# Peptides against a protein of PDB entry 2FGR, part 205

Target 1, 331 residues: chain A of PDB entry 2FGR
Amino acid sequence: SSVTLFGIVDTNVAYVNKDAAGDSRYGLGTSGASTSRLGLRGTEDLGGGLKAGFWLEGEIFGDDGNASGFNFKRRSTVSLSGNFGEVRLGRDLVPTSQKLTSYDLFSATGIGPFMGFRNWAAGQGADDNGIRANNLISYYTPNFGGFNAGFGYAFDEKQTIGTADSVGRYIGGYVAYDNGPLSASLGLAQQKTAVGGLATDRDEITLGASYNFGVAKLSGLLQQTKFKRDIGGDIKTNSYMLGASAPVGGVGEVKLQYALYDQKAIDSKAHQITLGYVHNLSKRTALYGNLAFLKNKDASTLGLQAKGVYAGGVQAGESQTGVQVGIRHAF

## One batch from the design tools (peptide; made by RFdiffusion4, then SolubleMPNN)

Design b2_p22_4_s3 (from b2_p22_4, 13 letters changed)
Fold by OpenDDE base, seed 4:
Structure b2_p22_4_s3 (fold): chain B 331 residues (1-331), chain A 22 residues (1-22)
Amino acid sequence: as target 1 above (331 residues)
Amino acid sequence: SALEAQLARGLAEAAAALATYA
């Protein structure tokens, strides 16, 4: 058997020009290029092509030394793998988010990422952003000629909120084609939750694709989230993303990403554009800078996610500019 | 504030510098 300790410490100086009061925020933030983490993982060869595995991973907050504590909420799985693929038991990324966030050029963190994986409806479930789930069983196929898939089911364990009695139940999966420079995926998921104490289904459909031209990579996402409330109208958001990245000088990467969030329930759009640069000082250490602009229209109140500095919303119809400059170190 | 403006400018400049270093 093997056990590996691993992690990332990513800390930045960040600024946003507006908070919910219209004031600027600045300070030391975390996870601008990659989510800071500490983890343990290992495998055991059981023979016959079967392996057991474990993975324990928690988020690190370098700005305050994890003052709120440490846990393994990022991932806490045991697995069996072999020629059949991999089965995982435990809290993890749900299959849909695991696959479809891979098209986000900003690695689903910092001020630049695609923000479509969100709780759009004030859902009362713990994971109503559609990213992770408790009590999850996942299965991932091998890659067969490019084709691959993942499926997951999370038990609700009769968790109740108000009159909702299946909160936390997830069912979802993706199909994908990954071959050479091309990646394309379709994901479908439903999560049971509550809004205003009433049973609500969070339905999600996501299409993603990327192509690596060598000199540049293009990536895109199309997503619809729909919170189907038992009482009241559906809360629907259509999210779109298009991004490009290119290597620079063999040691750098520039990224540009645009996203549109069409929030149907409030008939309001938000536009996000982010420019990022990563400079690799080594295989393990990088410097980075992100510049993001978020324009809310009408009733939209979205804010950039400058973790550790400010991750709240802004006033309706206001724009926000964010900057992060930081160091990422992997061990 | 003046301090906030200075910080914002400094961060932008640092980001630009990183982009030009490679």
Scores: peptide ipSAE 0.009, ipTM 0.390, DockQ to the pose 0.018
Fold by OpenDDE base, seed 3:
Structure b2_p22_4_s3 (fold): chain B 331 residues (1-331), chain A 22 residues (1-22)
Amino acid sequence: as target 1 above (331 residues)
Amino acid sequence: SALEAQLARGLAEAAAALATYA
């Protein structure tokens, strides 16, 4: 049996030029290059190729020292693994987000990530961004000549919001091909939630692909998220992402990513472009800088996620510029 | 500061690298 203590402390100085009032915000933020975390994990060899595992991981907020407390909401799983793959029990990334966020060159973190995995409809469920779930059972296959898959189901446990039942139920999965420089995946998911106290299904389809040319990597995502409401019509968003990354000078990495969010329910688009740089001081410590531009059109009010400084929206049709400069340390 | 200068150089290098691929 083994037990490993691990973590990341990522803290930055962040700036956004506009908040909801049109004023600038700046200060000390968290999780600009990687999500700050503290975790425990371990494995036990049970013989015959069977292993037991556990994983407990919570987010760290370095700017305030976790003033609101600490929990294991990032992951709290027990697992069995072997030649059959891996079964996980407990709160975790849902299979769709676990696989499809891997094509985001900003790793779903900071001001630069693909923001498609979002609560687009003021859903009242705890995980209506489609990223994690409580009460989750997940299964991940081995890799068979490049082919792999993951499936998950989360129990609603008869949770209700307003007149909506089954809130928090998730069913989803992906199929993928990962071989050498090529990765491609298709994910499908449905979550039950509530909007305005009424039952709503959050449907998600995501296609991702990447290719590593050695000198550079290209990555892309295509996603549709649809909150299906019985009253008021569907809230649909089509999200697109294209990114490139390249090593720089043997000690750095540059990233450029563009995303488009076509918000159909409000007939409004948002454009995001982010330039990122990571400078490795060691295997464990890096400096980084992110520069992001978000252009909202028409009724769009999206904001960059400068965690710890400002993660709210802006006025309709306003543009927002964000900067993060920080230190990431892994242990 | 030395840190700011290092970050500035890194960002400049990154921008230059991107320009070669544009």
Scores: peptide ipSAE 0.008, ipTM 0.366, DockQ to the pose 0.020
Fold by OpenDDE base, seed 2:
Structure b2_p22_4_s3 (fold): chain B 331 residues (1-331), chain A 22 residues (1-22)
Amino acid sequence: as target 1 above (331 residues)
Amino acid sequence: SALEAQLARGLAEAAAALATYA
């Protein structure tokens, strides 16, 4: 058996020009290019092509030294793997988010990412963003000539909120084709939650694709998230993303990504455009900068996620500009 | 299933929205 200690410390100086009061916010933020983390992992060869594994990973907040504590909420799994693929037991990324966020050129982190994997409905469940789940069983297939898939189920364990009695139940999966420069995936998921103390289904469908042209990569996402409520009508959001990245000078990468969030329940759209640059000082250390623009229309109040500085909304119909400049170090 | 049908309709709506977006 082997044990590996690993992590990332990513800290930035961040600025947003508007908060909910219309005032600017600035300071030291975290996780602008990659989520800061500390983890332990290991594998054991059991013979016959079978391996056991464990993975324990928690988020690091470099700006305050984890003042709220440390946990393994990013991932806490035990696994078996072999020619059949991999089975995981424990809290993890749900299969749909694990695969479909891979098309986000900003790695679901900082002020530039695709924000479709979100709690759009003030859901009261712990993971109503559709990213992770407690009590999760996951299965991932091998790659068969490009084709691969993942499936997951999370137990609700009779968790109740208000009149909802199945909160936290998840079922979902993806199918994908990954071969050479091409990647494409379809993900489907349903999660049980509560909104206003009432049972609600969070349904999600996501399409992703990318193509690497060598000189540049294109990536796209199409998503619908629907919170089905018994009272008050459905809360539906259609989210779209298109991004491009290119290497620069052998040690750099430039990224440009656009997203549209069509929030049907409030008949309002938000537009996001982000320019990012990463400069690799080494294999482990990089400097980065992100510049993001978020334009809300009508009743939309979305805000950029400058973690550690400001991640709240803005006034309805207001635009927000965000900047992050930081250091990422991996170990 | 009802879920699959709903998600398929959602995909169709999203695609239509994208196609009509100027």
Scores: peptide ipSAE 0.007, ipTM 0.426, DockQ to the pose 0.012
Fold by OpenDDE base, seed 5:
Structure b2_p22_4_s3 (fold): chain B 331 residues (1-331), chain A 22 residues (1-22)
Amino acid sequence: as target 1 above (331 residues)
Amino acid sequence: SALEAQLARGLAEAAAALATYA
């Protein structure tokens, strides 16, 4: 049996030119290039190709030293794996987010990521962004000639909000083809939640693809998220992303990503464009910079996620510029 | 292009696989 302690401390100086009041915010933020984390993991070889595993991982907030505490809400799983694949029990990324966020060139963190995996409807469930779930059972296949899949089910444990029952129930999965430079995936998920105390289904469909040309990588996402409400109509968002990355000078990587969020319920669009650069000082330490522009149209109030500085919305129809410059250290 | 063909194949295969699991 082995136990590995691992982590990332990613801290940055961040600036956004507008908050909800139209004022600038700046300071020390966290998780600009990668989510800061502390984790423990291990495996036990049980023989015959069977392994047991555990994984405990929590987010680190380097700017305040985890003033609100530390937990293992990123992942807390026990698993069995072998030639059949892997079964996981415990809180984790849901299979759909685990696979489909892999096409985000900004690693689902900082001011540049694809923001489609979001609570678009003021859902009252704790994980209405579709990223993780409590009480999750997941299964992942091996890769067979490029083909792979994942499936997950999360128990609601009779959680209720208002008149809504089954809150937190998740069912979802993906199919994928991963072969050499090519990756392509389709994910489907449904999560039960509440909006305004009323039962609501969060439906999600996501297509992702990427191709690595060696000199550059292209990546794309197409997503529809729909909060299906019995009263008040559906809250639907169509999200699109296209990104490119390229190595620079043997030690750097440049990334450019565009996203469009078409928020149908408010007939409003938001455009996001982010330029990022990572400079590797070593295999473990990097400097990075991100520059993001978010243009809200009409009633859209989206804000860039400068975690630790400002992650709230802006005034309707306002644009926001964000900058992060930081250090990422992995151990 | 070769890229388009590969992407199309990957998407088609993924879609076909999903249809079998549905």
Scores: peptide ipSAE 0.008, ipTM 0.396, DockQ to the pose 0.013

Design b2_p22_4_s4 (from b2_p22_4, 15 letters changed)
Fold by OpenDDE base, seed 2:
Structure b2_p22_4_s4 (fold): chain B 331 residues (1-331), chain A 22 residues (1-22)
Amino acid sequence: as target 1 above (331 residues)
Amino acid sequence: SELAAQLARGAAELAAALARYA
């Protein structure tokens, strides 16, 4: 058996030029390049190609020292793995987010990420962003000739909100092709939730692809989320992303990413453009900077996610600029 | 142009804010 302690401390100075009142916000933020975390993991060889595993991981908030406490809400799994792949029991990334977020060049963190994995409808469930689930069973295949897949089911355990009695139920999965410079994936998911105390289905479809040209990498996402409500009509968002990254001088990486969020329920679009740079001081330590611009049109009120500084919305039709400069250390 | 202007303003405002605490 083996046990590994691991983590990341990522802390930044962050700025956004507008909050909901039109005022600037600035201070010390967290998780600008990677989510700060502390974890324990290990494996046991059971013989015959079978392994047991565990993974316990929680988020670290370096700006306040985890004033709200520490938990294992990032991942708390036990697993069996072998030639058949891996089965996991416990809270984790759902298979769809685990695979499809891999095409986000900003790793689903900071002010630059693809924000499609979101609660678009004021869903009242704990994980209505489609990223993680409680009570989750997951299965991941091995890679066979480039092809791989993942599937998941989360039990609702009769969780109720208002008249909704199946909140937290998740069914989802992906199929993918990963071979050399090419990656492509299709993900489908449904989650049961509540909106305004009424049962609502969160449906998600996501297509992702990337190609590594050596000198640069291109990546893209196409996503539709739909919150199906009995009253008030469906809340549909089409999200698009295109990004490029390139190595710089053997010690750095530059990233540029564009995203479009077409919010159908309010007939409004938001455009996001982010420039990022990472400078590796070592294998474990990096400096980074992110510059993001978010343009809301019409009734759109989206805000950049400067965690620890400001993650709220802006006034309808307003633009927001964000900056993060920070240190990431991995152990 | 709007992107460049917003990024430049944000960088300048951040620099000014940091300078107030230096």
Scores: peptide ipSAE 0.027, ipTM 0.490, DockQ to the pose 0.017; fails the geometry check
Fold by OpenDDE base, seed 4:
Structure b2_p22_4_s4 (fold): chain B 331 residues (1-331), chain A 22 residues (1-22)
Amino acid sequence: as target 1 above (331 residues)
Amino acid sequence: SELAAQLARGAAELAAALARYA
């Protein structure tokens, strides 16, 4: 058997020019290039090609030393793996987010990431962003000729909110083709939640693709999220992302990503554009900078996610500029 | 440019890959 202690400490100085009151926010933030984490993982060879595994991972907040505590909410799984693939039991990324966030050039963190995996409807479920689930069983196929897939089911355990039952139930999966420079995936998911104490289905469809040209990588996402409500009509968001990254000078990487969030329920769009740079001081340590612009139109109130500084919304129709400069260290 | 050539090659490879699995 093996046991590995691992982690990332990513801390930055961050600035946003507007909060919900129109005031600037600045300070020390976390997780600008990668989510800060502490974890333990290991495997046991059971023979015959079968392995047992465990993975325990929690978020680290370097700005306050985890003053609110530490948990394993990022991942807490036990698994069996072999030629059949991998079965996981426990809280984890749901298969759809695990695969489809891989096309986000900003690693689903900081001020630059694709924000489509979001609670668009004031859903009352804890994981209504579609990223993780409690009580999750997941299965991942091997890669065979480039083809791979993942499937997951999370038990609701009869959780209720208001009159809504089955809260926290997830069913979803993806199919993918990963071969050489090409990756493409289609994901489908449904979660049971509540909005205003009433039963609501969060349906999600996501298409992702990337191609690595060596000198640059292109990546894209197309997503529809729909909160289906029995009363009040559906809350639908169409999200689009296109990004490019390129190595610079052998030790750097530049990233540019654009996203559009078409929020149908409020007939309002938001445009996000982010420029990022990572400078590798070593295999384990990097400096980084992110510059993001978020333009809300009409009734849109989206804010950049400067974790540890300000991650709230802005006034309707307002634009926000964000900056992060930080250090990422992996161990 | 080298970039344009790589983009064209990548597009061709993608098209070929899609065709193999159509």
Scores: peptide ipSAE 0.007, ipTM 0.381, DockQ to the pose 0.012
Fold by OpenDDE base, seed 5:
Structure b2_p22_4_s4 (fold): chain B 331 residues (1-331), chain A 22 residues (1-22)
Amino acid sequence: as target 1 above (331 residues)
Amino acid sequence: SELAAQLARGAAELAAALARYA
């Protein structure tokens, strides 16, 4: 058996030129290049190719020292794995987010990430961004000549909000092909939630693909999220992402990513462009900079997620510029 | 069992959700 302590401390100086009042915000933020975390994991070889595992991981907020506390809400799983693949029990990334966020060149964190995995409808469920679930059972296949899949089910445990039952139920999965430079995936998920105390289904379909040309990597996402409401009509968002990354001088990586969020319920679009650079000082330590521009059209109020500084919206139709410069250290 | 019924409901709901995109 083994136990490994691991983590990342990622802290930055961040700036956004507009908040909801039109004022600038700046200060010390967290998780600009990678989500800051502390974790414990281990495995036990049970023989015959069977392994037991555990994984406990929580988010670290370096700017305030976890003033709101520490928990293992990133992942808290026990697992069995072998030739059959892996079964996980406990809170984790849902299979769809685990696979499809891998195409985000900004690691689903900071001011640059694909923001499609979001609560688009003021859903009242704790995980209405479609990223994680409580009470989750997940199964991941091995890779068979490139083909792989993951499936998950989360129990609602009779959670209710208003008149909505089954809140927190998740069912979803992906199919993928991962072979050499190519990765492609299709993910489908449904979550039960509530909006305004009324039952709502969060349906999600996501296509992702990437290709590594050696000199550069291209990555893309196509997503539709639909909060299906019995009253008030569906809240649908189509999200698109295209990104490129390239190694620089053997010590760095440059990233450029564009995303479009077509928010159908408000007939409004938002455009996000992010330029990022990571400079590796070592295997464990990097400097990074991100520059993001978010253009809201019409009724769109999206804001860049400068965690620890400002992650709220802006005024309708306003643009926001964000900068993060920071240090990432892994241990 | 309640578990089997819950899984069956979830599978049916996912199938219905998928049909909305087909």
Scores: peptide ipSAE 0.008, ipTM 0.385, DockQ to the pose 0.014
Fold by OpenDDE base, seed 1:
Structure b2_p22_4_s4 (fold): chain B 331 residues (1-331), chain A 22 residues (1-22)
Amino acid sequence: as target 1 above (331 residues)
Amino acid sequence: SELAAQLARGAAELAAALARYA
């Protein structure tokens, strides 16, 4: 058996010009270019092409030294893999988020990422952002001629909130084509949750694609999220993203990403545009900077996710500017 | 241009991939 200790420490100075009160926030934040993490993983060759694996990963908060504790909520899986693909047992990224967040040029973290994977409806489930699940069984196919897929089911274990009796149940998956410069995927998921103590289905459909032109990469996402409440109207959001990245001088990468969040339940849109730069000092250490603009319209109150500094909303219809400058170190 | 050719190829491959799943 092999065991590997691995991680990322990503810490930044961050600024946002508005919080919920209209005041600026600034300080030391985390996870601006990559989510800070500490993990253990290993594999055992069982012969005949069969392998066992484990993966334990938790988030690191470098600004406060994990004052709220450390856990393996990022991933805590045991796996079997072989010619059939991989089966995982335990908390992990759900297959839909694992695949479809790969098209986010900001790595689903900091002030620049696609924010479509969100709890749009004040869902009372712990994972109503559609990113991870407890009690998850997942299966990933091999890649065959570019085609691949992933499927997942999470048990609710009769978790109740109010009158909802299946909270945390997840079913979902994706199909994908990954060949050379092209990647494309379609993901579908349903998660059972509660809103206002009432049973609610969180339905999600996501289309993603990217193409690497060598000199630049283009990436896009189309997503619809619906919280279907037993009582009350659906809470629907259509999210769109388009991004580009390019290498700079062999040691840098520039990224530009735009997203639109059309929040149908409040008839309000938010526009996000982010410019990012990463400068590699080595294979393991980088400096980075992000500049993000978020324009809320009408009743929209979205905020940029400056983790460790301010990740809350703003006043309805307000715009927010965010900056992060930091160091990422991988080990 | 080479870029246009790459874009066209990528679009065609994407369309073909989507058609296989339809």
Scores: peptide ipSAE 0.008, ipTM 0.358, DockQ to the pose 0.012

